Peptides against a protein of PDB entry 6UG1. Designs and how they scored, part 245

Target 1, 304 residues: chain A of PDB entry 6UG1
Amino acid sequence: SNEERKRRKYFHMLYLVCLMVHGFIRNEWINSKRLSRKLSNLVPEKVFELLHPQKDEELPLRSTRKLLDGLKKCMELWQKHWKITKKYDNVGLYMRTWKEIEMSANNKRKFKTLKRSDFLRAVSKGHGDPDISVQGFVAMLRACNVNARLIMSCQPPDFTNMKIDTSLNGNNAYKDMVKYPIFWCEVWDKFSKKWITVDPVNLKTIEQVRLHSKLAPKGVACCERNMLRYVIAYDRKYGCRDVTRRYAQWMNSKVRKRRITKDDFGEKWFRKVITALHHRKRTKIDDYEDQYFFQRDESEGIPD
Target 2, 301 residues: chain A of PDB entry 6UG1 as posed
Amino acid sequence: SNEERKRRKYFHMLYLVCLMVHGFIRNEWINSKRLSRKLSNLVPEKVFELLHPQKDEELPLRSTRKLLDGLKKCMELWQKHWKITKKYDNEGLYMRTWKEIEMSANNKRKFKTLKRSDFLRAVSKGHGDPDISVQGFVAMLRACNVNARLIMSCQPPDFTNMKIDTSLNAYKDMVKYPIFWCEVWDKFSKKWITVDPVNLKTIEQVRLHSKLAPKGVACCERNMLRYVIAYDRKYGCRDVTRRYAQWMNSKVRKRRITKDDFGEKWFRKVITALHHRKRTKIDDYEDQYFFRRDESEGIPD

## One batch from the design tools (peptide; made by RFdiffusion4, then SolubleMPNN)

Design b2_p28_3_s1 (from b2_p28_3, 15 letters changed)
Fold by OpenDDE base, seed 5:
Structure b2_p28_3_s1 (fold): chain B 304 residues (1-304), chain A 28 residues (1-28)
Amino acid sequence: as target 1 above (304 residues)
Amino acid sequence: MEEIERILELLKTNIEEAERLIEKILRL
């Protein structure tokens, strides 16, 4: 019905705000001074120096290579620190089906909200789910004075899916779900004027995204619970930015159709949500990023 | 800004009030 379409749209919007607020809270928690002091001790001086290379005036790419090597070593150090990767409770922050939502509304399950103290303890001990691990990795890089962003791929229920039964059948559902991350890191490369993508936990990859990211979900089974639609970046200064364009090869042709921003109302609304979560002034880094997004939009073109 | 900080605070202390404020933001 038209009512059910409206209900799903509004529920998607509400759920999206809750996810974006969750990302904001986790971004605040990883700025903990107490955690920072503990995590900085995980990084040897030689690795710290690689994270802060001098500018090579002859070949700035050499400086980028040092930074990339430093980030690789940080991923290795992080794997050594992280002792226990817990499975997600149910589906974690992956996309729920409409049926799962309807069934959960009837179950007043007291979601045990992870407290800030419990999170900080989990990160400090190296015990937690993959999301906590990624968030802790971002905290470690920030503790080393690296301009690292927490990235969240927000997975609200698909309001474009009007099927009544949205049950996911399959024994491999969890494996396919966790194949791609929900959280990852970006690091500012001051030499190339680009964000470097870092997945320290899931794919254990570092990439300089041009047209395609390895973190973008591929295949039907993986996309059932992880659709690239809202990739939100949270920086150390409480900036909030939509960075979906970086990770979407086909933003205009495919991704936009599944976003609330497909229409003018949704675009204006989503801009208000981003603005409300963005607690810092604009910087030259934002200018370089917006220029990159513009060039990517021009290069994709308008789908025929 | 203040409303989201309030929502963030309320999400820690009073989920139902946070939901009401989120609904208010969704109506904006």
Scores: peptide ipSAE 0.023, ipTM 0.674, DockQ to the pose 0.122
Fold by OpenDDE base, seed 2:
Structure b2_p28_3_s1 (fold): chain B 304 residues (1-304), chain A 28 residues (1-28)
Amino acid sequence: as target 1 above (304 residues)
Amino acid sequence: MEEIERILELLKTNIEEAERLIEKILRL
């Protein structure tokens, strides 16, 4: 019905706000001074120097290469620190089906909210799910004074899916779900004026995203619980930015149709959400990023 | 709509109260 379509749209909006608030809170927690002091000790001086290369005036690319090598070594150090990767409870922050939402509304499952103290302990011990591990990695980079963002791919239920039965085929559902991350890192490269993508946990990859990312879900099975729609960046100064354009090859032709921002009402609403979570002034880094997004939008063109 | 707007306003002024309201509304 038209009513069920409206209900799913509003539920998607509310769920999206919840996910974006969760990302904001986790971004605050990883700014913990106590955690920062512990995690800085994981990074040797030689690796710290690679994270902070001098500007090569002859070839700025040499400075970027040092930063990339420093980030690679930080991923290796993080693997040594992280002792236990727990499986997600159920689907974690991956996308739920409408059927799962309806069933969960009937079951008063007490979600054990992870407390800040428990999170900080988990990161400090190297024990937790992949999301906690990524968040801890961002905290380690921030402890080394690296301009690292926490990235969250928000997975609200698909309001464009009007099917009643959205049952997923059970056997490989978890493997397909966790094939691509929900959380990752971005690091500002002050030499190239670009964000470097870092997945320290899942794919264990570093990317300088041009047209596409390896972190973008591919294939029907992987997209059932992980649809690239709302990639939100949380920086160390409580900035909040939509960075979906970086990871979406087909933003205009495919991704926009699955977003609340497909219409003017949804665009204005989503801008209000971003503005409410953005607690810093604009910087030159935001200008370079917006210029990159503009160039990516022009290069995609308007879908015929 | 009004509840979402209230949450958005609380997100500017009191994030913890907004989170509690979101949890209550989502029954999470």
Scores: peptide ipSAE 0.024, ipTM 0.671, DockQ to the pose 0.405
Fold by OpenDDE base, seed 1:
Structure b2_p28_3_s1 (fold): chain B 304 residues (1-304), chain A 28 residues (1-28)
Amino acid sequence: as target 1 above (304 residues)
Amino acid sequence: MEEIERILELLKTNIEEAERLIEKILRL
C-alpha cells in the first residue's frame, strides 16, 4: 500500500539518524586521551616518521609512498595488537530485513549497550568485534597525530524493497554478510590532496580510490545486508561528511535511487542531519574533497 | 517526522540523551 511505503520511508529515515549518531558517538569515544596515550606506544618511532614524511619537492609521490608504507606497517602492528575478533551479535550494524524489524519490535530483548568504559577497555585489550577493531585502529592513527577519519557505511532497512518476506538463506548468510566492512578508515594525504582508504580488519587493504573501491559490496548475497548507500565520514574535529560519492561507482544511476536523497524533500532532510552532526568549520581539505566529488559526478555522467 | 526532529534537536543540545533515545529506538 501507499501507507506501507510511507511507513518504510519514515522508519528508514529514523534508523539512518540512529546509525549516523552511533557513528558520531564512536568517533567521540576514539578521541579519548587515555586511549590515545596507550595506542601511541604501539607505533615505533620509525613507523611514526613514515606517517609524517617531509615533503619531497622533487617528487611529491615519494612522500605519499612513505605515508602508504607507514599505514601498511600500522595495519600490521594493529593485527598484532588485536587478539580476539568476536563475531557480531546477530547481524551487528548490517542491514536488517523488514521481517526482522517487525519480529524485533515484538521481542523486548534487553540488549547490553556497550558503555564507553567497556569500549575503551576492549580496544586497549584488543578484544572485540570488527567494528571496535576498526574504531581502535582509527584511534591509534589519531594518537600518532595522523588525520584519520572513521568511515561508516550506514545500513538502514531498504525502503525501496516492498517485499514482505525476504527470507535470507541460512548457512552462508554470516560469511556473505561480513565479506565487506561496515566501518573503515580514511587518512588525509597532504601531498596528493586526497583521502586514502584503509580497511585494517576485513580486506586488510590500503586503497587510493579512483573510480571504484574494493570496499563496495558486489554480488546479490553480499548486497542483501550491505548496500552502499550512506558512507559517512567522522573526523577528529567532529566533522561529519557524506563521502558516498568516493565509494559509489554508479552514484547517479544506481545508488541515488536507493537513498532518501532521491527526492528534494529527502535531500533537504539529509542535509539537515549532516549539518546537525558537523561540529567544525569548513577547511581547505573539504574544498579538495568537494572538487574531487564534483569531478567524479562529471565523469559518471547522467545515466541514460 | 516529529521523533526525527526531536532526535536532531537533542543532537544539538544533549548528545547523551539523543544516544539513549537512539539506543531505545534501535533496541541496541
Scores: peptide ipSAE 0.022, ipTM 0.662, DockQ to the pose 0.558
Fold by OpenDDE base, seed 4:
Structure b2_p28_3_s1 (fold): chain B 304 residues (1-304), chain A 28 residues (1-28)
Amino acid sequence: as target 1 above (304 residues)
Amino acid sequence: MEEIERILELLKTNIEEAERLIEKILRL
């Protein structure tokens, strides 16, 4: 019905705001000075120097290579720090079906909210789910004065799916779900004027994304719970930016159709949400990023 | 929609209260 379509759209909007706020809160928690002091001690001076290379005036690419090597070593250090990777409770922050949402509404399950103190302890001990691990990795890089963003792929229920029952194939469902991350890191490369993508936990990869990322879900089974639609970046200065364009090869043809921003109302609404979560002034880094997104939109063209 | 607007307003004024409301709504 038209009513059910409206209900699903509004529920998607509410759920999206809640996810984006969760990302904002986790981004605040990882700015903890107490955590920063502990995590900075994980990074040897030689690795810190690689994270902060001098500008090579002859070949800026040499400076980028040092930064990339520093980030690789930071991933290795983080793997040594992280002792216990917990499985997600149910589906974590991956996409739920509409049926799962309805069933969850009926279940008065006492969800145990992770308190800030428990999060900081989990990160400090190296015990937690993959999301906590990624968030802790971002905290470690920030503790080393690296301009690292927390990236969140927000997975609200698909308001374009009007089916009542989406039977997800039970076999390997968890493995397919966790094949691609929900959280990752971006690091500003001041030499190339680009964001470097870092997945320290799942794929353990560092990318300089040009057209597509390895972090973009591929295949039907993986996309059931992880649809690339809302990739939100949270910086150390409480900036909030939609960076979906970086990771979406087919933003205009495929991704936009699954976003609330497919219409002018949804675009204006989503812009209000971003603006409410964006607590810093614009910087030259934002200008370079917007220029990159513009070039990516032009290069994709208008969908046929 | 009104709850979303309240959450967005609380995010500007009182992040902790917005968190509590969101946790309550999402049961996360």
Scores: peptide ipSAE 0.035, ipTM 0.696, DockQ to the pose 0.544

Design b2_p28_3_s2 (from b2_p28_3, 16 letters changed)
Fold by OpenDDE base, seed 3:
Structure b2_p28_3_s2 (fold): chain B 304 residues (1-304), chain A 28 residues (1-28)
Amino acid sequence: as target 1 above (304 residues)
Amino acid sequence: MKEIEEILELLKTNIEEAEKKISEILNL
C-alpha cells in the first residue's frame, strides 16, 4: 500500500539517524585520553616516524609511500594486539529485513547496550567484534597524531524493498554478511591531498580509491545485508561528512535511487542530519575532498 | 520526525541517553 511505503520510508529515516548517531558516539569514545595513552604504547618510534614522514620536495610520492608503510605496520601491530574477534550478536549493524524488524518489535530482547567503560576495556584488552576492533584501530592512529577518520557504512532497512517476506537464504548468510566491513578507517595523506582507505580487520587492505573500492559489496548474497548507500566519515574533531561518493562507482545511476536523498525533501532532511552531527569548522581538507567528489560526479555523468 | 529531532537534541545534551534510546529503537 501507499501507507506501507510511507511507513517504511519513515522507519528508514529514523533507523538511519540512529545508526549515524551510534557512529558519532563511537567516534567520541575512541577520542578517550586514557585509551589514547594506552594505544600509543603499541606503536614503536620507527613506525611513528613512518606515519609522519618529512615532505620529499624532489618526489612527494616517497612521502606517501612511507605513510603507507607506516599504516601497513600499524595493521600488523593491531593484529598482534587483537586477541579475540567475537562474532556479531545476531546481525550486528548489518541490514535487517522488514520481517526481522517486525518480529523484533514483538520480542523485547533486552539488548545490552555496550557502555563506554566496557568498550574502552574491550579495545584495551583486544577482545570484541570486528566493529570494536576497527574503532580501536582508529583510536590507535589518533593516539599517534594521525588524521584518521572512522568510516561507517550505515545499513538502514531498504525502504525501496516493498516485499512483505524477504526470506534470506540461511545457510551461508553469516559468511556472506561479514565478507565486507561496515566500519573502516580513512587516513589523510597531506602529500597527495587524498584520503587513504584502510580496512585493518576484514580485508586487511590499504587502498587509494580512484573509481571503486575493494570494500564495496559485490554479489547478491553479500548485498542482502550490506548495501552501500550511506558511508559516513567521523573525524577526530567531531566532523561528520557523507563520503559515499568515494566508494560508490555508480552514485547517480544506482546508489541515489536507494537513498532518502533521491528527492529534494530527503536531500534537505539528510543535510540537516549531517549538519547536526558536524561540530567543526570547514577546512582545506574538506575543499580538496569536495573537489574530488565533484570530479567523480562529472566523470560518472548523468545516467542516460 | 519528532523522535528524530529528540535523538538529535539528546546528542547535544546527553549522549548516553541518546545511545539508550537508539538501542531501544534499533532493538539491537
Scores: peptide ipSAE 0.071, ipTM 0.764, DockQ to the pose 0.724; fails the geometry check
Fold by OpenDDE base, seed 4:
Structure b2_p28_3_s2 (fold): chain B 304 residues (1-304), chain A 28 residues (1-28)
Amino acid sequence: as target 1 above (304 residues)
Amino acid sequence: MKEIEEILELLKTNIEEAEKKISEILNL
């Protein structure tokens, strides 16, 4: 019905806000001074120097290469620190079906809410799920004075799916679900004036995204619980930015149709949510990023 | 997570109270 379409759109909006607030709270927790002091001790001086190279005036690419090598060594150090990767309870923050949402209304599942103290202990011990691990990696880079962002791919239920029974076939569902991450890192390269993408946990990759990312889900089975729609960046100064354009090859033709921002009402609403979560002044880094997004929109063109 | 779980639970049982909590969290 038209009413069920309105209900699913509304529930998608509220669920999206909840996920974005989760990302904000986790971004605050990883700014812990106590955690920062512990995690800085994991990074040797030689690796710290690679993270902070001098500017090569003749070849700025040499400075970027040193930063990339420093980030690779930080991923190796993080892998040594992280002792136990727990599986997600159920689907974690991956996308739920409408049926799972309806069934979970009847079951008062006391989700064991992870407290801030338990999170900080988990990161400090190197014991937790992949999301806690990525968040801890961002905290380690911030402890080394690196301008690192926490990235979250928000997975609200698909309001464009009007099927009543969306039973997912259970057997391979977890392996396909966790093939691509929900959380990752971005690091500002002051030499190239670009964000570097870092997945320290899942794919263990560093990339300079041009047209597409390796972190963008591909294939039907992987996209059932992980659709690239809302990639939100949280910085150390409590900035909040939509960075979906970086990771979406087909923003205008495909991704926009699955977002609340497909219409003017949804665009205005989503801008209000971003503004409410954005607690810092604009910087030259934001200008370079917006210019990059503009060039990516022009290069994609308008879909026919 | 607790606030989100509470909000997600409220979204199922009492949408108005969920909106109020979301507005409070967002300072909207």
Scores: peptide ipSAE 0.047, ipTM 0.747, DockQ to the pose 0.078; fails the geometry check
Fold by OpenDDE base, seed 2:
Structure b2_p28_3_s2 (fold): chain B 304 residues (1-304), chain A 28 residues (1-28)
Amino acid sequence: as target 1 above (304 residues)
Amino acid sequence: MKEIEEILELLKTNIEEAEKKISEILNL
């Protein structure tokens, strides 16, 4: 019905705000001064120097290569620190079906919200799920004065799915769900004027995304619980930005149709949410990023 | 819409209360 369409759209909006707020709060927690002091000790001086290379005026690419090598070594150090990777409880922050949401609303399951103190202890000990591990990795880079963002792929229920039964057919293996991450890192490269993508936990990869990312879900089974729609970046200064354009190959033709921003009302509303979560002034880094997104939109064109 | 606006205002004033409301709404 039209009413069910409105209900699903509203619930998607509510769920999206809740996820975006969760990302904001985790981004605040990883700014803990106590955590920063502990995590900085994991990075030896030689690796710190690679993270902060001098600008090569002749060949800026040499400085970028040093930064990339420093980030690779930080991933290796992080793997040594992280002792226990827990599985997600149920689906974690991956996408739920409408049926799962309706069934969960009927069952007052007390979800154990992880307290700030427990999170900080988990990161410090190297014990937790993959999301906690990624968040801790971002904290370690920030402790080394690296301009690292926490990235969250927000997975609200698909409001464009109007099927009554939205149950997933079969045992969608936990393996297919976790094939691609929900959280990752971006690092500002001041030499190339670009964000470097870092997945320290899942794919263990570093990318300079041009047109395609390895972190973008591919295949039906992976997209059922991880649909690329809302990739939100949280920086060390409490900036909040939509960076979906970086990871979406087909933003205009495919991704936009699955977003609340497909209409003017949804665009204005989503801009209001981003503005409410964006607690810093604009910088030249934002200008370079917006220019990159503009060039990507022009290069994709209008879908035929 | 009102609940969303309340959460957005709580994020400015009381993050812990926003977390609580979010947990209640998401059944997370």
Scores: peptide ipSAE 0.036, ipTM 0.737, DockQ to the pose 0.708; fails the geometry check
Fold by OpenDDE base, seed 5:
Formats: structure tokens, C-alpha cells, sequence
Structure b2_p28_3_s2 (fold): chain B 304 residues (1-304), chain A 28 residues (1-28)
């Protein structure tokens, strides 16, 4: 019905805000000074120096290569630190079906919200789910004075799916779900004036994204619970930015159709949400990023 | 809309209460 369409759109909006706020809170928690002091000790001086290369005036790419090597070594150090990767409870922050939402509304299961103290302990011990692990990795890079962002791929229920039963049955449902991350890292490369993508936990990859990312879900089964729609970046200064354009090859033709921003009302609303979560002044880094997004929009063209 | 506005306002005033409300809404 038209009412059910409105209901699903509203619930998508509510759920999206809740996810974006969760990302904001986790981004605040990883700024813990106590955690920072502990995590900085995981990074040897030689690796710290690679994270902070001098500018090579002859070939700036050499400086970027040092940074990339430093980030690779940080991923290796993080794997040594992380002792226990827990499975997600149910689907974690992956996309729920409408049926799962309706069933969960009837079952007031008080899930125990992970307290800040428990999160900090989990990161410090290296015990937790993949999301906690990624968040801890961002905290470690920030502890080394790296301009690292927490990235969250927000997975609200698909308001464009009007099917009544959207149950996902499959023996590999969990494996397909976790094939691609929900959380990852970005690191500012001051030499190339670009964000470097780092997945320290899932794919264990470092990317300089040009047109497509390895972190973008591919295949029907993987996209059922992980649809690239809202990739939100949280920086160390409580900046909040939509970075979906980096990871979406087909932003205009495919991704926009699945976003609340497909219409002017939804775009204005989503801008208000981003603005409410953006607690810093604009910087030259934002200008370079916006220029990159503009060039990516021009290069994709308008879908025919 | 009111629930969204309440969550956004709680984020400014009481992050822990916002997180609790979010967890209740998300069933997380």
C-alpha cells in the first residue's frame, strides 16, 4: 500500500539516523586518551616514522609509498594485537529484512548495549567483533597522530523493497554477509591529497580508490545484507561526511535510487542529519575531497 | 520525525541516553 511505503521510508530514515549516531558515538569512544596511550605502545618508532614521512620534493609518490608501508605494518601489528574475533550477534549492523524488523518489534529483547568501558576494555585486550577491531585500529592510528577516519557503511532496511516476505534463507548467509566490511578506515595522504582506504580486519587491504573499491559489495548474496548506500566518515575532530561517492562506481545510475537522497526532500533531510553530526569547521582536506567527488560525478555522467 | 529529533537532541545533551534509545530502536 501507499501507507506501507511511507512507513518503510520513515523507518529507513529513523534507522539510518540511529546507525549514523552509533558511528558518531564509537568515533568519540576511540578518541579516549587512556586508550590512545595504550595503543601507541603497539607501534614501534620505525613504523611511526613511516607513518610520518618527510615530503620528497623530487617524487612525492615516495612519501606516499612510505605511508602505505607504515599502514601495512600497522595492519600486521594490529593482527598480532587482536586475539579473539567474535562473531556478530545475529546480523550485527548488517541490513535487516523487513520481516526481521517486524518480528523484532514484537520481541522486546533487551540487547545489552556495549558500554564505553566495555568497549575500551575489549579494544585494549584485543577481544571483540570485527567492528570493534576496526574501531580499535582507527584508535591506534589516531594514537600515532595519523589523520585516520572511521568509515561506516550504514545498512538501514531497504525502503525500496516492497516485498512482504524478505526472509533470507541460505546455508552461507553469515559468510556472505561478512564477506565485505561495514566498518573500515581512511587515512589522509597529505602528499597525494587523497584519502587512502584501509580495511585492517576483513579483506586486510589498503587501497587508493580511483573508480572502484574492493570494499564495495559484489554479488547478489553479499548485497542482501550489505548494500553500499550510505558510507559515512567520522574524523578525529568529530567531522561527519558522506563519502559514498568514493566507493560507489555507479552513484548516479544505481546507488541514488536506493538512498533517501533520491528526492529533494530526502536530500535536504539527509544534509540536516550530516550537519547535526558535523562538529568541526571546514578544512582544505574537505575541499580536496569535494573536488574529487565532483570529478567522479562528471566522469560517471548522467545516467541515460 | 519526533523520535529522530529527540535522538538528535539527546546527542547534544546526553550521548549515553541517545545510545540507549538507539539500541532500543535498533534492537542492538
Amino acid sequence: as target 1 above (304 residues)
Amino acid sequence: MKEIEEILELLKTNIEEAEKKISEILNL
Scores: peptide ipSAE 0.044, ipTM 0.746, DockQ to the pose 0.684

